# Peptides against a protein of PDB entry 4N7V, part 101

Target 1, 222 residues: chain A of PDB entry 4N7V
Amino acid sequence: TLRSITSPLVAHRLKPIRQKTKKAVVSILDSEEVCVELVKEYASQEYVKEVLQISSDGNTITIYYPNGGRGFPLADRPPSPTDNISRYSFDNLPEKYWRKYQYASRFVQLVRSKSPKITYFTRYAKCILMENSPGADFEVWFYDGVKIHKTEDFIQVIEKTGKSYTLKSESEVNSLKEEIKMYMDHANEGHRICLALESIISEEERKTRSAPFFPIIIGRKP

## One batch from the design tools (peptide; made by RFdiffusion4, then SolubleMPNN)

Design b2_p19_7_s1 (from b2_p19_7, 9 letters changed)
Fold by OpenDDE base, seed 3:
Structure b2_p19_7_s1 (fold): chain B 222 residues (1-222), chain A 19 residues (1-19)
Amino acid sequence: as target 1 above (222 residues)
Amino acid sequence: DIIEVEEAEFDKSLIDKVL
């Protein structure tokens, strides 16, 4: 099943974006829907032959073929659905569309990993918890120039000198210079606080049933 | 067609400009 290899994409709170690749255009719309336009070139003109329009919660996929499959000239936005429209739930999506859905999902996940959910200013750093999940990216920009970027898979460190390296195991973390360990300790504390705030704020969102509280900014640069 | 789309890399710099 599709669910065995990926989860429904989540595009909530993401800003609109449109990115052209070699054979596709992927977009997040103002509606927070995600569109994948499949592009083919004919007579030096690019045409959209197929569109996957995915709901913001990833659970509904609308597929259509512009101009009865003849294609629509590539423009600055997806072509409007006119005919030959099919609608599927995530669990009922035909296998032939799974790779295209996964493409959309990877794009959304990348955008989420770069989209601030919580910005927290400490005495020493700007901390940012991103929208991706599980294991949201966490960036710490120290005011003195040190940067730490945590992901689920690694920790990247950029020192004041510009020296950059990646840590992939606890052993490597434990082998850090004492000076860098101090930065790491601060980063870890900021991370803990952001995760705690995320939980508390999310609970309040649920209770109020109002507009999203995220993204949120806590404090300001000293 | 599908394989080419699947293997396409995203321009991270473009994302950074929009966000």
Scores: peptide ipSAE 0.046, ipTM 0.722, DockQ to the pose 0.026
Fold by OpenDDE base, seed 5:
Structure b2_p19_7_s1 (fold): chain B 222 residues (1-222), chain A 19 residues (1-19)
Amino acid sequence: as target 1 above (222 residues)
Amino acid sequence: DIIEVEEAEFDKSLIDKVL
C-alpha cells in the first residue's frame, strides 16, 4: 500500500512556493494545497499534461488532465481542472500515481525543513526549529558568524573562517576542538528549549482550538 | 520566512524516474 511507504503529506503553515524542474512544477498554494504539474515540451513550448492536486492534509488527491490530455501552456500557476477529473483518497490512490505523490511529499518535507516553526533568540545566536518531522531540522546562527545545522542525519558546522564540515557520528562530535564544543553546547541547549516549547505550545493549541500559534518568535536579538 | 529550495537539493536521478 501507499501507506506502507509514506504517510500523507502535511503542508499546513507552509508559505506559497512554486518550484520548476525540467519535467515538473511543484507548488504550495495559498490554500496550502500542493500541486504537481507534469510538464512536456512540444515545439519548444512547455505544456502541463497532468496535474496532481493534493489537499493540505495529504488525504485527498485530485488528478486531472488539462485539455483532454493535450496539455495546457505552462503558466505561473496550475491550470484549472476541466477535463478527466478524478478524486481519490490517500488509501485509494492508484499505484500509478504513487511515485508522483512521493515526489510531492519529498518536496513538502524539504520545504518544511526550511520553514521556521520556532525562532529563538539567545544572547549569542538565532536558533530556528523547522517544521519538518520526524526530527525537525535545527539551525543556529551565531552572531559572530558560526553556523550549526542539525538534521536527523548529520550536523553541519560552518566556522568563522568559512570552513565547513559535516559530523555523522557521536565520535566525531566528541573529537571536536574545545572552541567548537562551546558552540555545540549552546546549540544543543537552544535545541532542547525549542523542543520543549514546541510541545507546550502544541498542547495549548489543542486546548484552545484556535488559529495556529506557529510560527512563533521567542526573545529578541541583542 | 521560508528558505528558497534549490533543485540541486533534490535527488535528480529519482526525479527522472518519477517524472
Scores: peptide ipSAE 0.043, ipTM 0.658, DockQ to the pose 0.063
Fold by OpenDDE base, seed 2:
Structure b2_p19_7_s1 (fold): chain B 222 residues (1-222), chain A 19 residues (1-19)
Amino acid sequence: as target 1 above (222 residues)
Amino acid sequence: DIIEVEEAEFDKSLIDKVL
């Protein structure tokens, strides 16, 4: 099943974006829907031959073939659906569309890893918890130029000198120079606080059912 | 076909500028 290889994509709270590649254009719309446009070139003109429009929660996929399958000239936005539209649930999506859905999902995950959910200003740094899950990316921009980027897979450090390196184990973290450990300690504290705030805010958001609380900014730059 | 399109084709720098 599709569910065995990927979960429904989640595009909530993401800003509109359009990414063109050689064979496809992927977009997040103002509606937070995700569109994959399949592009073919003919006579030095690019045409959209197929569109997958995926709901913001990933559960509904609308597929259409612009201009009766003849294709529509590539523009700055997906062509509007007109006729011969097919609509599928995530679990009923034909297998022939699974790779296209996975492509959209990977793009959304990438965008989420770069989308601030919580921004927290400390005395020493700007801390940012991102939207991706599980294990959201966490970035710390120290005002003196040091940067720490935490992902589920690694920690990247950029020192004042511009020296950069990647840590992939706790042993490597423990082997850091004393000066760098101080930055790491601060980053970890900021991370803990952001995760705590995320939990509290998410609970209140669940209770109120109002407009989304995220993204949120806590504190101010000194 | 999109099957030949890989994540490596995403312009990560463009995404950083847009978001």
Scores: peptide ipSAE 0.047, ipTM 0.727, DockQ to the pose 0.027; fails the geometry check
Fold by OpenDDE base, seed 4:
Structure b2_p19_7_s1 (fold): chain B 222 residues (1-222), chain A 19 residues (1-19)
Amino acid sequence: as target 1 above (222 residues)
Amino acid sequence: DIIEVEEAEFDKSLIDKVL
């Protein structure tokens, strides 16, 4: 099943973006829907031959073929769904579309990993918890130039000198220079605070059900 | 913050394999 290889993508709270590759254009729309436009070149003109439009919660996939499959000239936005439209639920999506859905999902996850959910300004750094899940990316930009980027898989450190390295185990973290450990301690504290705030805010958001509370900014840059 | 996703940051091979 599709569910065995990926979960429904979640594009809520993502800003509109359009990224063109050689054979496709992937977009997050103002509606927070995700579109994959399959592009074919003909006579030095690019045409959209197929579009997958995925709902913001990933559960509904609308597939259409512009101009009855003849294609529509590539533009600055997906062509309107007018001809040859099929609608599927996530669990009923034909297997032939699974890889395209996965492509959209990976793109959304990438965008989410770069989308601030919580921005927290400390005395020493700008801390940012991102939208991706599980294990949201967490970035700390120290005002003195040090950067720490935490993911579910690793921690990247960029020192003042520009020296960059990746830590993949606790032993490597413990082997850090004392100066860097201070930055790491601050980053970890900021991370803990952001996670706590995320939990609290999410609960209040659930109770209120009026408008999204995220993204949120806590504090101000000194 | 402005969201920037560079083409180089996204695995282009994915779309090449699905098309």
Scores: peptide ipSAE 0.044, ipTM 0.651, DockQ to the pose 0.035

Design b2_p19_7_s2 (from b2_p19_7, 8 letters changed)
Fold by OpenDDE base, seed 2:
Structure b2_p19_7_s2 (fold): chain B 222 residues (1-222), chain A 19 residues (1-19)
Amino acid sequence: as target 1 above (222 residues)
Amino acid sequence: DIIETEQAEFPEELLKKVL
């Protein structure tokens, strides 16, 4: 099943963006829908041959073929659907479209990993918890130039000298120089606070059923 | 599939700049 290889994408709270590659254009729209345009070149002009439009919650996929499959010239936004529109639920999406959906999902997940959910200014650093899940990315920009980037899979450290390295195990973290451990301790504290606030705010958001509370900024740069 | 070859081509640097 499609669900066995990916979950429905979640594009809520993401800013509009359009990214072109050689064979596709992927967009997040103002409506928070996600569009994948399949591009083919003909006579030095790029044409959109197929469009997948995915709802913000990832559960509805609308597929259409511009100009009856002849294609529509590539523009600054997806072509409007006309004839022969197919609509599928996530669980009823034909297998032939699964890779295209996965492409959209990966893009959205990447955007989420770069989209601030909580920005928290401490005495020493700007901390940012991102929108991706599970295990949201967490970035710490120390005012003295040190940077720590935590993901579910690794921790990247950039030292004051510009030296950069990646830690992939607890053993490697424990082997850090004492000076770097101090930065890591501060990063971990900031991370803990952001996660706690995320939980509290999300619960209040659920109760009030109001407009999204996120993204939020806590404190200010010294 | 036409998309399979492009899944590794997301410009993370561009996303950092835009977002």
Scores: peptide ipSAE 0.032, ipTM 0.701, DockQ to the pose 0.028; fails the geometry check
Fold by OpenDDE base, seed 3:
Structure b2_p19_7_s2 (fold): chain B 222 residues (1-222), chain A 19 residues (1-19)
Amino acid sequence: as target 1 above (222 residues)
Amino acid sequence: DIIETEQAEFPEELLKKVL
């Protein structure tokens, strides 16, 4: 099943973006829908031959073939659907479209991992919890130049000297110099606080049923 | 696989400018 290889993508709160590659254009629309345009070249002109339009919650996929499958000239936005529109739920998506859905999902995950959900200024650093889940990316920019980037899979450290390295195990974290451990301790505390605030704010957001509270900024740079 | 090629072309640095 598609669900065995990916979860429904989530594009809520993401800013509009359009990214062209050689064979495709992927967009997050102002509606927070996600579009994958499959591009073909003919006589030095690019044409959109197929479009997957995915709802913001990832559960509905609308597929259409512009200009009766002949293609529509590539423009600054996806072509409007005309005829021969198919609509699928996530669990009913034909297998032939799974790779294209995964492409959209990976792009959205990348965007989410770079989209601030909570920005928290401490005495020593700017902390940022990102939108991706589970295990949201967490970045700490210390005012003295040290940077720590935490993901579900690794921790990247950039020291004042510009020396950069990646930690992938607890043993590697434990082998850090004492001075770096101090930065790590602060980063971990900031991370804990951001997660706690996310929980509290999300609960209030659920109760209020209004415009989203995120992204949010807490504190200010000293 | 064209999809794999396209995925490799995601401009992470460009995303930093846009977001």
Scores: peptide ipSAE 0.030, ipTM 0.691, DockQ to the pose 0.028
Fold by OpenDDE base, seed 5:
Parts: sequence; structure tokens; C-alpha cells
Structure b2_p19_7_s2 (fold): chain B 222 residues (1-222), chain A 19 residues (1-19)
Amino acid sequence: as target 1 above (222 residues)
Amino acid sequence: DIIETEQAEFPEELLKKVL
């Protein structure tokens, strides 16, 4: 099943974006829906041959073929659904569309990893917890130029000199110079605080059932 | 925009793997 490969994508709170590649254009709309436009080139003109429009919660997929399948000239936004429209639930999506859905999901996850959910200013750094899940990315921008980027898979460090390296194990983290460990300690504390606040805010959001509380900014830059 | 800059770099690779 599709569910065994991926979960429904979640595009809530994401800002609109449009990204073109050779074979497709992927968009997050103002409505927080996600569109995948499949592009083909004919006589030096690009045409949209197929569109997958996915709801913000990932559960509904609308598929259509612009201009009766002949294609519609590529523009600055997806073409309106007019021809050969099919609507599917996530669990009823035909297998032939699974790869396209997975692409949309991966793109959304990438965007989420770059979208601030919590911004926390400390005395020494700007800390940012991102929207991706599970294991949200966490970035720390120290005011002196040091940067730490934590993901589920690795930690990237950029030192004041511009020297950059990636840590993939606890052993490598433990082998850091003491001066770098100080930055790591601060980053870890900021991360802990952001995760704690995320939990508290999410619970209050659930109780109030109002407009989204995120993104949120805590503190001020010194 | 950080998203726009990095998104321009990675989506093509994602498409090659999936589409």
C-alpha cells in the first residue's frame, strides 16, 4: 500500500513556493495545497501534461490532464482543473501515481525542514526549530558566526573560520574540541527548550481549537 | 529566501530518484 511507503503529506503553515525542475514543477499554494505539474517540452515550449493537486492534509488527491491531455503552456501557476478530473483518497490512489505523490511528500518535507516553527533568541544565538517531523531540524546561528545545524541524521558545524564538518555519531561529538563543545552545549539547551515549548504550545492549541499558534518567536536578539 | 535558494538545488535530484 501507499501508506506502507509514506504517510499523507502535511503542508499546514507552509508559505507558498513554486519550484521548477526539468520534468516537473512543484508548488505549495496559498491554500496550502500542493501541486505537482508534470512538464514535457515540445518545439522549445514547455507544457503541463498532468497535474496532481493534493490537499493540505495529504488525504485528497485531484488529478487532471490540462487541455484534454494535449497539455497547457507552462505558466507561473498550475493550470485550472477543467479536463479529465479524477479525485482519490490517499488510500485509494492508483499505484501509477504513487511515485508522484512521494515526490510531493519529499518536497513538502524538505520545505518543512526549512520552515521555522519556533524561533528562540538566546544571549548568544538565534535558535530555530523547524516544521519537519519526526525529528525536526534545529538550527543555531551564533552571533559570533558559528552555526550548528542538527538533523535526525547528522550535526553540521560551521566554525568562525568558515571550517565546516559533519558529525554522524556520538563518538565524533565527544571528540570535538572543548571550545566547540561549549557551542554544542548551548545548542542542545536551546533545542531542549524549543522541544519543551513545542509540546506545551501544541497542547494548548489542541485545547483551544483556534487559529494556529505557530510559528512563534520567543525572546529578542540582544 | 533560504527555502528558495536551497529548494532550487535539491528538487531535481529528488525527481531523478522518484520520477
Scores: peptide ipSAE 0.027, ipTM 0.644, DockQ to the pose 0.037
Fold by OpenDDE base, seed 1:
Structure b2_p19_7_s2 (fold): chain B 222 residues (1-222), chain A 19 residues (1-19)
Amino acid sequence: as target 1 above (222 residues)
Amino acid sequence: DIIETEQAEFPEELLKKVL
């Protein structure tokens, strides 16, 4: 099943973006829907031959073939659905479209990992918890130039000198110079606070039927 | 704000694998 290889994509709260490649264009729309346009070139012009439009919650997929399958010139947005429209649920999506859905999902996951959910200013750094889940990316931009980027899989450090390295084990973290450990300690504290705030805010959001609370900014740059 | 420059780094190699 499709569910065995990926979960429904989640594009809520993501800003619109359009990414072009040779074979496809993937977009997050103002509506937070995700579109994959399959592109072919003919006579020095690019044409959209197929479109997958995926709902913001990933559960509904609308597939259409512009201009009766003849294609429509590539533009700054997906062509409007007109001909040969099919609508599927996530669990009923034909296998022939699974790879395209997976592509969209991976793109959304990447965008989420670069989309601030919580921005927290400390005395020493700008901390950012991202939208991706589980194990959201966490970035700390120290005002003195040090940067720490935490993911589920690694920690990347950029020192004041511009020296950069990646840590993948606790042993490597423990082997850090004392100076760098201080930055790491601060980053970890900021991370803890952001996770705590996320939990609290999400719970309040659940209790209310108001507009989304995220993204949120806590504090201000000194 | 979204880190736009990093979002643009979606590798085309991924597309080659899935399409």
Scores: peptide ipSAE 0.030, ipTM 0.650, DockQ to the pose 0.064

Design b2_p19_7_s3 (from b2_p19_7, 10 letters changed)
Fold by OpenDDE base, seed 1:
Structure b2_p19_7_s3 (fold): chain B 222 residues (1-222), chain A 19 residues (1-19)
Amino acid sequence: as target 1 above (222 residues)
Amino acid sequence: MIIETERAEFDESLIDLVL
């Protein structure tokens, strides 16, 4: 099943973006829907031959073939669905489209990992909890130049000198120099606070059922 | 209804995301 290889993508709260590759253009629309335009080149002109439009919650996929399958010239936005429109649920998506959906999902997840959900300014750093899940990325930009990037899989440290290294285990974290541990301690505290705020705000958001509360900014740069 | 039968291949390595 498609579920065995990916979950429905979640594009809520993501800003519009359009990313072109050789074979496709992937977009997040103002509506927070995700479009994958399959591109083919002919006579030095690029044409959109197929479009997958995926709902913001990933559960509905609309597929169409512009200009009766002849293709539509690539533009600054997806072509309008006018011809041969098919609509599928996530669980009923034909297998032939699974790879394309997976691509969209991976793109969205990447965007989410770079989209601030909570920005928290401390005395020493700008802390950012991202939108991705599970285990949202967490970045700390210290005002003195140190950077820490936490993911579910690793912690990357960039020191003032520009020296960069990746930590993949607790033992490696424990082996850090004391000076770096201070930065890590601050990062961890900021992370804890952001997670706590996320929980509280999300609960209130659920109760309110109004406009999204995120993204949110806490504090200000000194 | 005209549908494309060929699978287009995607290269994730070509994604250079700047936000």
Scores: peptide ipSAE 0.025, ipTM 0.574, DockQ to the pose 0.018
Fold by OpenDDE base, seed 4:
Structure b2_p19_7_s3 (fold): chain B 222 residues (1-222), chain A 19 residues (1-19)
Amino acid sequence: as target 1 above (222 residues)
Amino acid sequence: MIIETERAEFDESLIDLVL
């Protein structure tokens, strides 16, 4: 099943973006829907031959073939659906479209990992909790130039000297120089605070049932 | 990572996000 390969994509709160590759254009729209446009070149002109339009919650996929499958000239936005529209639920999506959906999902996940959900300014750093899940990326930009990037899989450290390295276990973290441990401790504290705030704010957001509270900014740069 | 589809090839390494 498609579900065994990927979960429904989630594009909520993502800003519009349009990314062109050799054979496709992937977009997040103002509506937070995701579009994959399959592009073919004819006589030095690019045409959109197929469009997958995926709902913001990933559960509905609308597929259409512009101009009866002959294609429509590539523009600055997906062509509007008109004729020969097929609509599928996530669980009923034909297998021939699974790889395209997976591509859209991975693109969205990448965008989410770079989209601030909570920005928190401390005395020493700008901390950013990102939108991806589970295990949201967390970045700490210290004002003195040190950077720490935490992901689900690793922690990357960039020192003042520009030296960069990756940590994948607690033992490696514990082997760090004391000066670096201080930065790590601060990063971890900022991370804890962001996660706590995320939980509290998400709960209030649920109760309010209004416009989204995220993204938010806590504090300001000293 | 390259994803091969029935009608197109996708190269995720070509995704350069400017947010």
Scores: peptide ipSAE 0.023, ipTM 0.597, DockQ to the pose 0.021
Fold by OpenDDE base, seed 5:
Structure b2_p19_7_s3 (fold): chain B 222 residues (1-222), chain A 19 residues (1-19)
Amino acid sequence: as target 1 above (222 residues)
Amino acid sequence: MIIETERAEFDESLIDLVL
């Protein structure tokens, strides 16, 4: 099943974006819907042959074929759904569309990993917890130029000199020089705080049933 | 400590996905 491969994508709170590749254009719309436009080239002109429009919660997929499948010239936005429209739920999506859905999902996840959910200013750094899940990315931009980027898979460190390296195990983290460990300690503390705040704020959102609280900014740059 | 709900910096140029 599709569900065994991926979960429904979640595009809530993401800014509109449009990215073109050779064979596809993927967009997050103002409505927070996600569109995958499948592109074919003919006579040096690019045409959109197929569109997958996915709801912001990933559960509804609308598929259509512009101009009865003849294609619509590629533009700055997806073509309007007019011909050969089909609507599917996530669990009823035909297998032939799974790869395209996965592409959309991967793109959304990437965007989420670069979309601030919580920005927290400390005395020493700007800390940012991103929107992706599980294991949201966490970035720390120290005012002196040091940067730490934490993901579920690794920790990247950029020192003042510009020297960059990646840590993939606790052993490697423990082998760091004391100076770098101090930065790491601060980063970890900021991370803990952001995670705690995320939990608290999310719970309050649930209780109030209000408009989204995120993204938020906490504190000010010194 | 001030809490604001505006979006922080987002560099769209960092988004690069190859199909």
Scores: peptide ipSAE 0.025, ipTM 0.644, DockQ to the pose 0.103
Fold by OpenDDE base, seed 2:
Structure b2_p19_7_s3 (fold): chain B 222 residues (1-222), chain A 19 residues (1-19)
Amino acid sequence: as target 1 above (222 residues)
Amino acid sequence: MIIETERAEFDESLIDLVL
């Protein structure tokens, strides 16, 4: 099943974006829907042959073939749906479209990993918890130039000198120089605070059922 | 501490995905 290889994508709170590749254009719309435009080149012109429009919660997929399948010239936005439109639920999506859905999902997840959910300014750094899940990315930009990027898989450190390295195990973290450990300790504290705030705010958001509280900014740059 | 709910910055140039 499609569900065995990916979950429904979640595009809520994401800003509109459009990314072009050779074979496709993927977009997040103002409506927070996600569009995958399949592109073909003919006579030095790019045409959109197929469009997958996915709802913000990932559960509904609308597929259409512009200009009766002949394609529509590539523009700055997806072409409007034609009369021949197919609509599927996530669990009823034909297998022939699974790869394209996965592409959309991966794109959304990437965007989420780069979309601030909580920005927290400390005395020493700008901390950012991202929208991706599980294990949201966490970035720390120290005002003195040190940078720490935490993901579920690794920790990247950029020192004042510009020296950059990646840590993939706890043993490597424990082998850090004391100076770097101080930055790591601060980053970890900022991370803890952001996670705590995320939990508290999410709970309050659930109770009120109001407009989204995220993204939020806490504090300001000194 | 000031809490703001305005949209944070997003750098689109950081997005790189190839089909």
Scores: peptide ipSAE 0.025, ipTM 0.642, DockQ to the pose 0.103

